# Designs tried in a protein design run: peptides against a protein of PDB entry 3H8D. Part 75

Target 1, 122 residues: chain A of PDB entry 3H8D
Amino acid sequence: DMKRQQRFFRIPFIRPADQYKDPQNKKKGWWYAHFDGPWIARQMELHPDKPPILLVAGKDDMEMCELNLEETGLTRKRGAEILPRQFEEIWERCGGIQYLQSAIESRQARPTYATAMLQNLL

## One batch from the design tools (peptide; made by RFdiffusion4, then SolubleMPNN)

Design b2_p15_5_s1 (from b2_p15_5, 7 letters changed)
Fold by OpenDDE base, seed 3:
Structure b2_p15_5_s1 (fold): chain B 122 residues (1-122), chain C 122 residues (1-122), chain A 15 residues (1-15)
Amino acid sequence: as target 1 above (122 residues)
Amino acid sequence: as target 1 above (122 residues)
Amino acid sequence: SAMDELLALAEEIEK
């Protein structure tokens, strides 16, 4: 599974309540995704006014992106793709390591590149 | 060894002969590096007027960057870091897979993330 | 070093 390409993406989103406001009044959130090959392995969302949302494959499938990578069009969206470290830095700061670890320990996490890397780290 | 962070960098260089010419007369080459943790795993150089240079750890150590990643200052150089795919795309087009494979088969390649990934691919 | 030279050249190009 380590053969699969790991790709990371970030896109901004505007809250529904701010969608039709003037640009200066729109508070941006950020949607992050880690794809392990074609399928999402991790997702997180940063918000201007609420706690981060962390999601891992297996445990949180119903809340995560259901599209495969190609279907998302993210690879064709200029500026969407980010470096692995750009994802991991935020993931770590948001407590992602502990979140994924807990999901693994509870047997809720689907095996991914992320779970394998964490197992190697611990 | 898959635990180590894989980081990729690209910097332009100007040929010594063009160094003091007018900007319009300077032909750019491109220096690429793949770091497997702190140490370089692969290096390649694109030139405007000669064949690409491909280098792999173990086989080509004398021709490759001798500095560890931190010593290079690349992580602090704006625009130097690139996505893994940005490296791999050029690597593949320049015959890097075959080059590394040959180095592995001849037992010249030092084991790296790159050699491991190739072994998984083949 | 060769790396230092490359870095220096890259910085000049960026300016």
Scores: peptide ipSAE 0.019, ipTM 0.496, DockQ to the pose 0.060
Fold by OpenDDE base, seed 4:
Structure b2_p15_5_s1 (fold): chain B 122 residues (1-122), chain C 122 residues (1-122), chain A 15 residues (1-15)
Amino acid sequence: as target 1 above (122 residues)
Amino acid sequence: as target 1 above (122 residues)
Amino acid sequence: SAMDELLALAEEIEK
């Protein structure tokens, strides 16, 4: 069902080792998620000191959020929901198009709104 | 180096959806880790509403803590460090011996203190 | 899961 509501979220995280430091010495990372209806379609993690992590449904299920959207509480968390482009811009910069494309071509990707949109793009 | 310091840790977590509930309505899970020196050897997660997760180094690296022990800050977190048996008892109850054995037999497990001990047991 | 832990940790840090 491609008419499902596409919703995007972002929350910050700090490395465990930095949690006990002064605020100015805490390097912030970012957790991103794209939900296609109740289920996650894409996930992305920006880290202060390592390469970004890209994850797509079907291929990376074991590393992705296993909770449905309602179970995450993200819709109730003030400031968590972001605009589609706020996700997509980072996704594109991190090579997400190529990553998802490869997952589709290798038959690892679960069909999602993201896979459909990419298929229309290519 | 099997003479590395074996250290075990546990921290609680709450499901995202429950974070906004009253404390009495927050179901608690538990994150467990075994560090063989600075590097994680085993990880385990107890959940209030789904099966436990067992993870072993080499096989499940992508799902396990990617930070070394010092980077986690766990050694500095009061109450996080636990006794070896506090980890092992849960590990055994969850089928950890069989899980690690299969990982060794399939050549997926990275050599750790845990693999060595299991090899001595079997 | 590792991700759930991250989410939980993030929530705690944001407080």
Scores: peptide ipSAE 0.022, ipTM 0.541, DockQ to the pose 0.074; fails the geometry check
Fold by OpenDDE base, seed 1:
Parts: C-alpha cells; structure tokens; sequence
Structure b2_p15_5_s1 (fold): chain B 122 residues (1-122), chain C 122 residues (1-122), chain A 15 residues (1-15)
C-alpha cells in the first residue's frame, strides 16, 4: 500500500578521520532516510569531501540500513525526524530523481512510495 | 592512555535483501565493536554469505562508525554489551591478529588498546 | 558502510 506513512529522518555524522580533531576541524556529513511505512525506501549520505551517496530499496539493499523503522530508534531521537520537503530538496539537488528513475528502468528498484511518486511525476 | 575502559558490543543485523523475507529466510549477520574508552578501536562484521569484514582505527576510519561510544547508545541497549573474550574469539578466528598487525606494520593503524595488546603479544 | 553502522547504532540507542 503506497498510502503508508512516509517518514523522513536526518542525522549528522563525523567521519572517522575527524573523530579526534578539534570541533572546528570536524567536517560533518549527513545521513538521510526515507521510510515507507516500516521499511526504508531511500537513503542518502552527504559527505563533506566527496559526492553524495544515493541509495534506493531493491537496487542498493546491501548498502542500506537493514533495520525497520522501529528498530532504528530514529522516531525517538530528538530532532532526527524531518519534513518530507527537507529530504526531497536534497534528494533532488543530488540527482535523486534521475537515480531512482534509472533504478526503475533497469528493474532494480523495489516498488515503494518513492517509485510510485516518481512514476506519477513523469 | 591504554588503561582506558575497554568495552565490547555485538548486535545482529539482517541484510537489506532479506528485510521482507519470512523470518526463516532472513540470514543474520553480526556487527561487533571494540571501544577503547570513548572511541572505537576495532569493528568486525560477520556476514552470512561473504567473508567477514575486519576494520581497525586509523586504517579503516572511513568505513567505521564515526560516533563515540556515548553517541552510539550501545551501552543502553539490552544485551548489546559482550565480554572481551566474546569479541576476541571471533576476531582471532577471522584473522584479526594478522589484519591488525599488517595495519601496524604499514603504519596505517592508529594506536589503541588493541595495537598495544598485539605488540605485547608479539 | 560507516553509515549503515551509524544507522544500526542509532537504532540501538532508541530501542
């Protein structure tokens, strides 16, 4: 059912190389997730010094979080949940539409709310 | 200081490809971590269908958890913390001694309790 | 990946 609750989350991360640096020298990345109901549909990682990583369910399962939403605890982490647009804006800027479209066309993407919305958009 | 508290953790994970399978068809992997004080020193991932992944601080920073121990919440997760030997037994079986030794010799490993112990062992 | 681990850690913190 594509009418499942869509929830989005963002958490910062500091690369391991910067763990011991002064705060001013710690470059932060950002981890984004889109959950279609209990399961992750899209994942995005913004890195301070390399291109963003875009991942979609089906195609990139081995690289994506394997936990369901409840297991992630993200819903309980203060400030982690974000608005849909806060995810989509970054997703679009990073070429997410093209990435997901390609995954659909190659028959690698698992059907999710994200794939359905893209198919409606196109 | 190599006399920092050494804490070890293990959590199961299910590969993304198995997220939607019946429980009987979900192959579980295992994520292991060794924290030397607040910072991760070693990380190990046991996969059901591929060789284990061994990671050591300094060498594999970009692939390891960037969160400090407090940020991970592992200390608060019931059943996550394990005994040192429970980590070391798997570490040894997976060739961790050789892996860490090579990282030390190549000057890639950051000094940790793990490197110190290995240097004492050899 | 590091992010997967972070996610796993985040998930564990909240459970």
Amino acid sequence: as target 1 above (122 residues)
Amino acid sequence: as target 1 above (122 residues)
Amino acid sequence: SAMDELLALAEEIEK
Scores: peptide ipSAE 0.046, ipTM 0.578, DockQ to the pose 0.064; fails the geometry check
Fold by OpenDDE base, seed 2:
Structure b2_p15_5_s1 (fold): chain B 122 residues (1-122), chain C 122 residues (1-122), chain A 15 residues (1-15)
Amino acid sequence: as target 1 above (122 residues)
Amino acid sequence: as target 1 above (122 residues)
Amino acid sequence: SAMDELLALAEEIEK
C-alpha cells in the first residue's frame, strides 16, 4: 500500500576493472535506489562510459538489490539518502517512465509505489 | 581467429549493500572473465547469496566488461589471472555450456573462441 | 551482477 515511506538513495561505485587503476583513472558510477517501504521498487545505475541501467521490481529482481532497506544499511550511511526528485529527475532523463511503463504493459513489473504513480501519470 | 591468446581472470568483489557493513559481514563474490585476445568472450559472476550470472559476448555486451583486456589492467594485477580450467570448471558447473549453446542457437552470441570450442564439443 | 561489481568498487571510492 501507498502508506509506506518512499525513500531514495544514491551511492557512488567504481567499476571492477578500474579497481587496479590509479584513483584519477577510476571513473565513478552512481547507484540509485528507490525503496517502497522496506523493498526496492526501482534501481538505476549511471555509468561513466555506457548507457544507464534501469531496473524495476518484478522484472529485474535478479539484477537488483536483494536486501531490504534495513539490511542495506543505507539509512545509516552518511550522504546516501537523497530527495525523491533527485532520483526522479535522473530516472526521467534515463527513460525510466517508458521503461517502467513497458514493464507494466508486459506484466513483468511487480506493483509498487512507482507503478501506482505511473498509472496516475498516464 | 583462434590464434589469439586465451586468458582468464578472477577477482573478488563486494556487493554494494555490504560496503557499509563490518568486514566480517561483507560477503565476497567472484568476478570471472575469459578474454579471447583483447576482447571479453565470457563473463561470470559468483554471488554468495544468489545464482551465478553467466554472460557471453554478443548477447550480454551491456552487462559485460566494456574494456579490452589491456584497459582492465588485469594482466598487471597480482593474482588476478587464473588457469583456463579454473574458469572452465566453474563455467561448466554453472551451466555455462548450455547457456552459450542457447545463445549460439538463438543467434545472439558473437563468435569467439568459446563459441568455436563449444561447436567442436557438440 | 554488474551492479554488485560496481558497488564493490564503490567501497574503493569511499576509502
Scores: peptide ipSAE 0.020, ipTM 0.547, DockQ to the pose 0.074; fails the geometry check

Design b2_p15_5_s2 (from b2_p15_5, 4 letters changed)
Fold by OpenDDE base, seed 2:
Structure b2_p15_5_s2 (fold): chain B 122 residues (1-122), chain C 122 residues (1-122), chain A 15 residues (1-15)
Amino acid sequence: as target 1 above (122 residues)
Amino acid sequence: as target 1 above (122 residues)
Amino acid sequence: SEMEELLALAEELEA
């Protein structure tokens, strides 16, 4: 159902190896999620010292958040929810459109709001 | 098309009569808008000294913003865009669900994302 | 889970 609520989230993370270092030596990453209704449709990770990770539902299920939206607690975490554009801007910059398009073309993508939007754009 | 982007905005306003008063005597209101694609679906106004105003597309067209989203300049106004929940929380508090429901039942509401969401909830 | 770890890390960062 395309009437499902689209919600976007971002949270910072510190690499496990940096957790107990002095603040100046902690490199911050960012974890992004797009939820199409209760289920994640896209995930993105920005890392300080490696390429961004892009993940799409269907193709990358084993690497993506396995929790439904409610289970994540993201809806109850102040400051975690972001505007759609705040997600899409980074997604686009990281090559997310091409990544999702390739997943659709290879028949690996699970249909989501994200796949539908892309197919409307192309 | 239910794939239209849903965007929400809030801007403050000062009553015309207060515009030239000292800051302490200016009472701030809030103007809210929900855009379903390019067109406004819901409008809401919080006033400091009168009941909130709720408006829905189809029923209240003559009282609502007549500009399409692009014409409003809201997308280019930093801090104007808000999260869906930031709109819905106020909308619900002000009786927006009942207002829209009544508009649907009286066949005054234009079909929008808002009407569809309500019909899914009820 | 990885998500739970990320959430915990985020909370530590915010504290």
Scores: peptide ipSAE 0.020, ipTM 0.537, DockQ to the pose 0.054
Fold by OpenDDE base, seed 4:
Structure b2_p15_5_s2 (fold): chain B 122 residues (1-122), chain C 122 residues (1-122), chain A 15 residues (1-15)
Amino acid sequence: as target 1 above (122 residues)
Amino acid sequence: as target 1 above (122 residues)
Amino acid sequence: SEMEELLALAEELEA
């Protein structure tokens, strides 16, 4: 259902080991999510000290948010929602196009707005 | 290396949707970890509204903590460390013995203190 | 991991 609302979110996280350090010694990561209607379509994690993690629905369900959008409370968290391009720019820089393409070709990807858009791009 | 220190940890979590509710409306989950030396051997998650999640090293690496013990900061988090039996009792109640046994039999389990102990039990 | 992420986020929200 491509008429579903596409919504994007970002929230910071700090490594547990850094939680009790002075603010200047806390290295932030970033959690990104793309929701296609109520369900997550893509997830992305930026870490301060390891490679980014890319996740796509169908393939990476076990590593992705299992809560529907309303259950996350993200829509009610001030400043969490971001613009589509704020997600897409990072996704592209991290190799997300190739990652989702591979998931589609291997029949691992669940159909989402993201899969449809990529199939129109390629 | 069975002379490695076996350490167990538990920390609560609250669903993102409940973070901004009054304390009485926040349903807590619990994250449990067994570290065999620096590396996680078992993980367990108690949720307020879904079945418990059991995870074992080798089989479930992608769903388990990727940080070594020092990187987690758990040893420095007051109240996080628990007694072995505080982990094991919940593990047993959730079917952890059967779960790890199946992982061993299917050759999915990475050797840990937990696999050795189970092999001595059965 | 999924839960590790949730925990990290939760701790940040509570800080």
Scores: peptide ipSAE 0.023, ipTM 0.526, DockQ to the pose 0.069; fails the geometry check
Fold by OpenDDE base, seed 5:
Structure b2_p15_5_s2 (fold): chain B 122 residues (1-122), chain C 122 residues (1-122), chain A 15 residues (1-15)
Amino acid sequence: as target 1 above (122 residues)
Amino acid sequence: as target 1 above (122 residues)
Amino acid sequence: SEMEELLALAEELEA
């Protein structure tokens, strides 16, 4: 349903190798999620020491959050929810458009709001 | 098109009577807008000294922002854009659901994302 | 005021 609520979230993470370091020595990464209704449509991970990870529903289900939105508790975590553009700007910079496009072309992408929007754009 | 981007904005205003007072004597109101694509779908005004004003497209066009989204410059004003829920929570508390519902029932409301969502809810 | 209360309540719910 194209009327599903689109919600975007961002939470920081500290890489395992830094977990027990002093705060000043911990390099922060960022975990992003786009939920199309209750289910994740896109996931994105920014790392301090490696390239971004882009994930799209259908193609990358095994590597993406398996919880529905309610189960994540993200909606109840202050500061976690972000504006669509805050997600999309990073998504674009990371090459997300091309990534999702390729997933669509290969028929690996599950139809989502994201796929529909991309098809509108192209 | 149900694929139009929904964007929400909030900006403060100072009532005319307070315009030339010292900052501490200025009571701030809030202007809210929901844009369904380029066009405003809902407008809401919170005032320090009178009840909220609720406005919906079709019914209240004469009292609503006449500019399309791009013309407003809101997208370029830092801090103006808000999350959907930041709008909806206030909208609900102000009786916006009932207001929009009545506008639909009277056939005064122009179809928007907001009207569609309300029809989904009811 | 009612306005201030609405805004405050909104902030609380976001927390």
Scores: peptide ipSAE 0.013, ipTM 0.522, DockQ to the pose 0.314
Fold by OpenDDE base, seed 1:
Structure b2_p15_5_s2 (fold): chain B 122 residues (1-122), chain C 122 residues (1-122), chain A 15 residues (1-15)
Amino acid sequence: as target 1 above (122 residues)
Amino acid sequence: as target 1 above (122 residues)
Amino acid sequence: SEMEELLALAEELEA
C-alpha cells in the first residue's frame, strides 16, 4: 500500500558474549530495520565476526522483530532513524536484492513495500 | 521509474534584502528539494514573511532549480540531506498534496515519483 | 524481546 510510510532504522548492539568485557573488547554489531508502515519488512544484522544476517517478512518472521514500529520506541530514539539509502546501500552490499528475490520466487516473502519495489526494479 | 533514487534536501537561506544586516536581523528561510533521480521533482520554500512557495516539475520548471542533483553539490553538503518524511511533513502542511493534485489534473505536472505516489495515494 | 534487548544495548552504547 502506497499510503504506508517507509521508515528505516539502525542501532548498534554488543554481542551478549562481549557485554561484560572492557569497552575496547566489545565488538560492535549493527541492527537495521525497514518498517513498511507499522510492521517490519526487512531486517539486517551486521556482525564483526560472522556473515551478515538478512531477513525478510514472510520468510523470516520467526527471526525478525515481532514488535510494531510504535512498540519498538525507535521513532523516539535519537539517532536511530536513517535515510532509505543508508539502509539500501548496506542491504545491497550484503546481497539483499538476491535474497529478497529468492524469497519472492520461492513464495516465501510476504508482500511489502520492499517486494513491490524489487518487482518494479527487475 | 522505480529505479530512480529519491533524495530530499533542505538548506537555509537568508533573503537578499537581509544579507547585509546583523545576524539577528537576518530572517531565515528554508529551501527544500525532492530529487527524483537526477532531476528535481518538487521544490518548496519556507519564508519568514510570506506564504510558502510550492513548485512541481513540469508546471513550475522556470521557477525551480535547473541543475541536476550532481551539479547542485547537495550530495556533498553535510547536513543538507533529509529524510523523506521531513520533506513530506512540511509539504503536506503547506498544501502540497492539493497543489500537486491540481497540477496533475490540469495536465501541467511532469510525471515524477511524486506524481506517481500521489496517484497511488488517492 | 530481542528488540527490547537490542534497544537497551543501543542506549547503553549511546551513553
Scores: peptide ipSAE 0.020, ipTM 0.559, DockQ to the pose 0.062

Design b2_p15_5_s3 (from b2_p15_5, 4 letters changed)
Fold by OpenDDE base, seed 4:
Structure b2_p15_5_s3 (fold): chain B 122 residues (1-122), chain C 122 residues (1-122), chain A 15 residues (1-15)
Amino acid sequence: as target 1 above (122 residues)
Amino acid sequence: as target 1 above (122 residues)
Amino acid sequence: SEMDELLALAEELEE
């Protein structure tokens, strides 16, 4: 819906095994989220040692953030919010367009701003 | 296998939204894991504001910790390791026996120490 | 998993 604000967030994570290492040996991953209003629409995880993980609402609900936007506190975390393109560029590079398309075609995707935009693109 | 050490871990987590609150307003959840040797056999999550989540190897692989025990660093985290009964008591109260039984009967469970023990109990 | 992410984030916040 045009009435819902699209907001994007990114936060780093370090694997538990790396927590005790010197800073130079802590391999950071990155957690990305797209919120369509209060509800998560897409989630993405970049890891230092495995392939990216892509998740879309409806299909991957159990693997995605269960908190609404306000419950995450991301809006209050300085530096967490990113520009739409900062999310989309990584999403595209990770094969997110194809992933979401497949979820739509299999009727697994929940309708979101993301599904609408993709359906307008294709 | 008798040759594999059964190890159990518990760590607290705080919702991102609560990170900025005063300590008294940070509602802690609890993450529990059972490792059968290097591989996770069961995972359990206690939340302050939703029902417990139970996960078993084979069935819930995508929702469970993907790191082997050494990769988690849990063995090096002081206070993370717990007694078997400290895991099992919570597992039982959350309906874990029934959950694992259903996973075995549906042929979704990967054989672990946990499946063997349950099959000996029933 | 979602919880693994929350844990990883929590660990970083505690440091």
Scores: peptide ipSAE 0.044, ipTM 0.545, DockQ to the pose 0.071; fails the geometry check
Fold by OpenDDE base, seed 1:
Structure b2_p15_5_s3 (fold): chain B 122 residues (1-122), chain C 122 residues (1-122), chain A 15 residues (1-15)
Amino acid sequence: as target 1 above (122 residues)
Amino acid sequence: as target 1 above (122 residues)
Amino acid sequence: SEMDELLALAEELEE
């Protein structure tokens, strides 16, 4: 079988409360996703005024993107796709390694490429 | 075992004959590489005034980058790394699928991620 | 969906 392709995406978002403000008063957040084949493995949200949110498949499914990769249209959105390292760098800074590790240890994480890589690292 | 990471790079080059010309008279070429883990699998060269050059591991080793990925320093060169699709799009346009297929059929291509993917496609 | 909302917001930012 073909190995599942790992694809990473980033898009900006404006808070609903800032939607109608002047551009200079709109604070941008950032939404990140890692797809392991057609299904999301990790999601991350950077907010302008609160701590980042980290989410992993299996544990946080209800809070994560429910669409498969094709349904998102992200692959067709210009500038949305990013390099693996562009995701991982932010993930690490936000404590993502510890977050995923804890999810694995508690048996909450669904097996993904991300869990496999972490298990090889530790 | 961990799956080998597929990484792609692009860098510009100036023809030796244009090295000392005014900037406006320097024609840029483009050098592309696909690394299957530490070793190059495909190389591609876009020239300003001649047909593109396609090279595949096993067949064209003597004309391809002889350095392993770490030795190239490409992973540390800002802006050099590109998305898989950015490589594949150009590869396809240049006839890379047919080139690789012919190398496989003639038993000249070394098995790589690229050969495996093509065999799954055909 | 939340994703659709995010995508819509992203498009607005590109304009």
Scores: peptide ipSAE 0.020, ipTM 0.515, DockQ to the pose 0.054
Fold by OpenDDE base, seed 3:
Structure b2_p15_5_s3 (fold): chain B 122 residues (1-122), chain C 122 residues (1-122), chain A 15 residues (1-15)
Amino acid sequence: as target 1 above (122 residues)
Amino acid sequence: as target 1 above (122 residues)
Amino acid sequence: SEMDELLALAEELEE
């Protein structure tokens, strides 16, 4: 449904092992989310010391945020919302197009705005 | 073309009559633009002392920005780019849906992402 | 929840 609001968010996280260390010894990761209306369509996690994690709705539901957008409080968190391109640039750089494409081809991906846009692009 | 990048911008302007006045005597307006790929699709101007101006591609080309996105330098202007919703919220509040709808009905509007989304919504 | 933990961590970083 192309008329659903597409919203993108980014928040930092610190590894559990670094949580109680001095700030300078905490390595920051980044959690990204694309919400297609109320529900998450894509999730991405950048880590300081391991490969990025890419997740798409349908395929990776068990590893993705289970809360709807309103439940997360992200819309009320100052600085959390980002421009679409700020998400897509990282998504593309991390191989997200290929990841989602493969999920579509295997019929694992749930149809979302992201799958529709990719299928339009190809 | 739904695969074109939708980008939104906002910059302040000061009325020509206030340009050389003291800062406290300058009333700030706001210039908004929606670019559908390289070309402007919608423009909006908020004024401190007169009604908002709404403009749509095809109908209002002569009053709209004639530069393509890259030519404007907006993509390189810090703080100019805004979230889609930051544009749409003002657009909707100013009667932009009705304005664009009327332009479509009169066949004055050039097909853009905005016209496509509106036609999908109705 | 994981989301709540992430949000809490983000708030900690902002302070």
Scores: peptide ipSAE 0.020, ipTM 0.561, DockQ to the pose 0.061
Fold by OpenDDE base, seed 5:
Structure b2_p15_5_s3 (fold): chain B 122 residues (1-122), chain C 122 residues (1-122), chain A 15 residues (1-15)
Amino acid sequence: as target 1 above (122 residues)
Amino acid sequence: as target 1 above (122 residues)
Amino acid sequence: SEMDELLALAEELEE
């Protein structure tokens, strides 16, 4: 249903190896999520020392958040929710359009708001 | 088309009568807009000294923003764009659900994302 | 879970 609420979230993370370092030595990454209603549609991880990770529903289910939106507590976490464009800007920069397109073309992508929007765009 | 991007904005305004007063005497109001794609679906004004103004497309077209989203420049104004819930929270508090419902029932409301969502909610 | 770990880390960073 295209009437599902689209919600976007971002949280910082510290690499496990840096957890116990001094703050100045903790390199911060960023975890992004796009929820199409209660279920994740896209996930993205920006790392300080490796390439971005892009994940799309269907193709990457095993690597993506397995919790529904309510289970994550993200809606209750101050500062976690972001604007659609704040997600999309990074998604685009990371090659997310091409990534999702490839997942669609390989028939690996689960239909989501994201896949529908991409189909409208291309 | 329910695939249109829903975007929400908020900007402060000063009452015309307060424009030339000292800053401490300028009572600030807030102007809110919900755009369903390029066109406004809902508008809301919080005033410091009078009841909120709620406006819905179709019914209140003459009192609402007549510019399309691009023409407003809101997408280019830093800090103007807000989350859907930041709009909806105020909308709900101001009685927006009842207002829009009444506009639908009187057949004054233009179909928008907002009207469709309300129909799904009730 | 990975999410729980990330959420916990994020909370720590907010302090």
Scores: peptide ipSAE 0.020, ipTM 0.535, DockQ to the pose 0.055

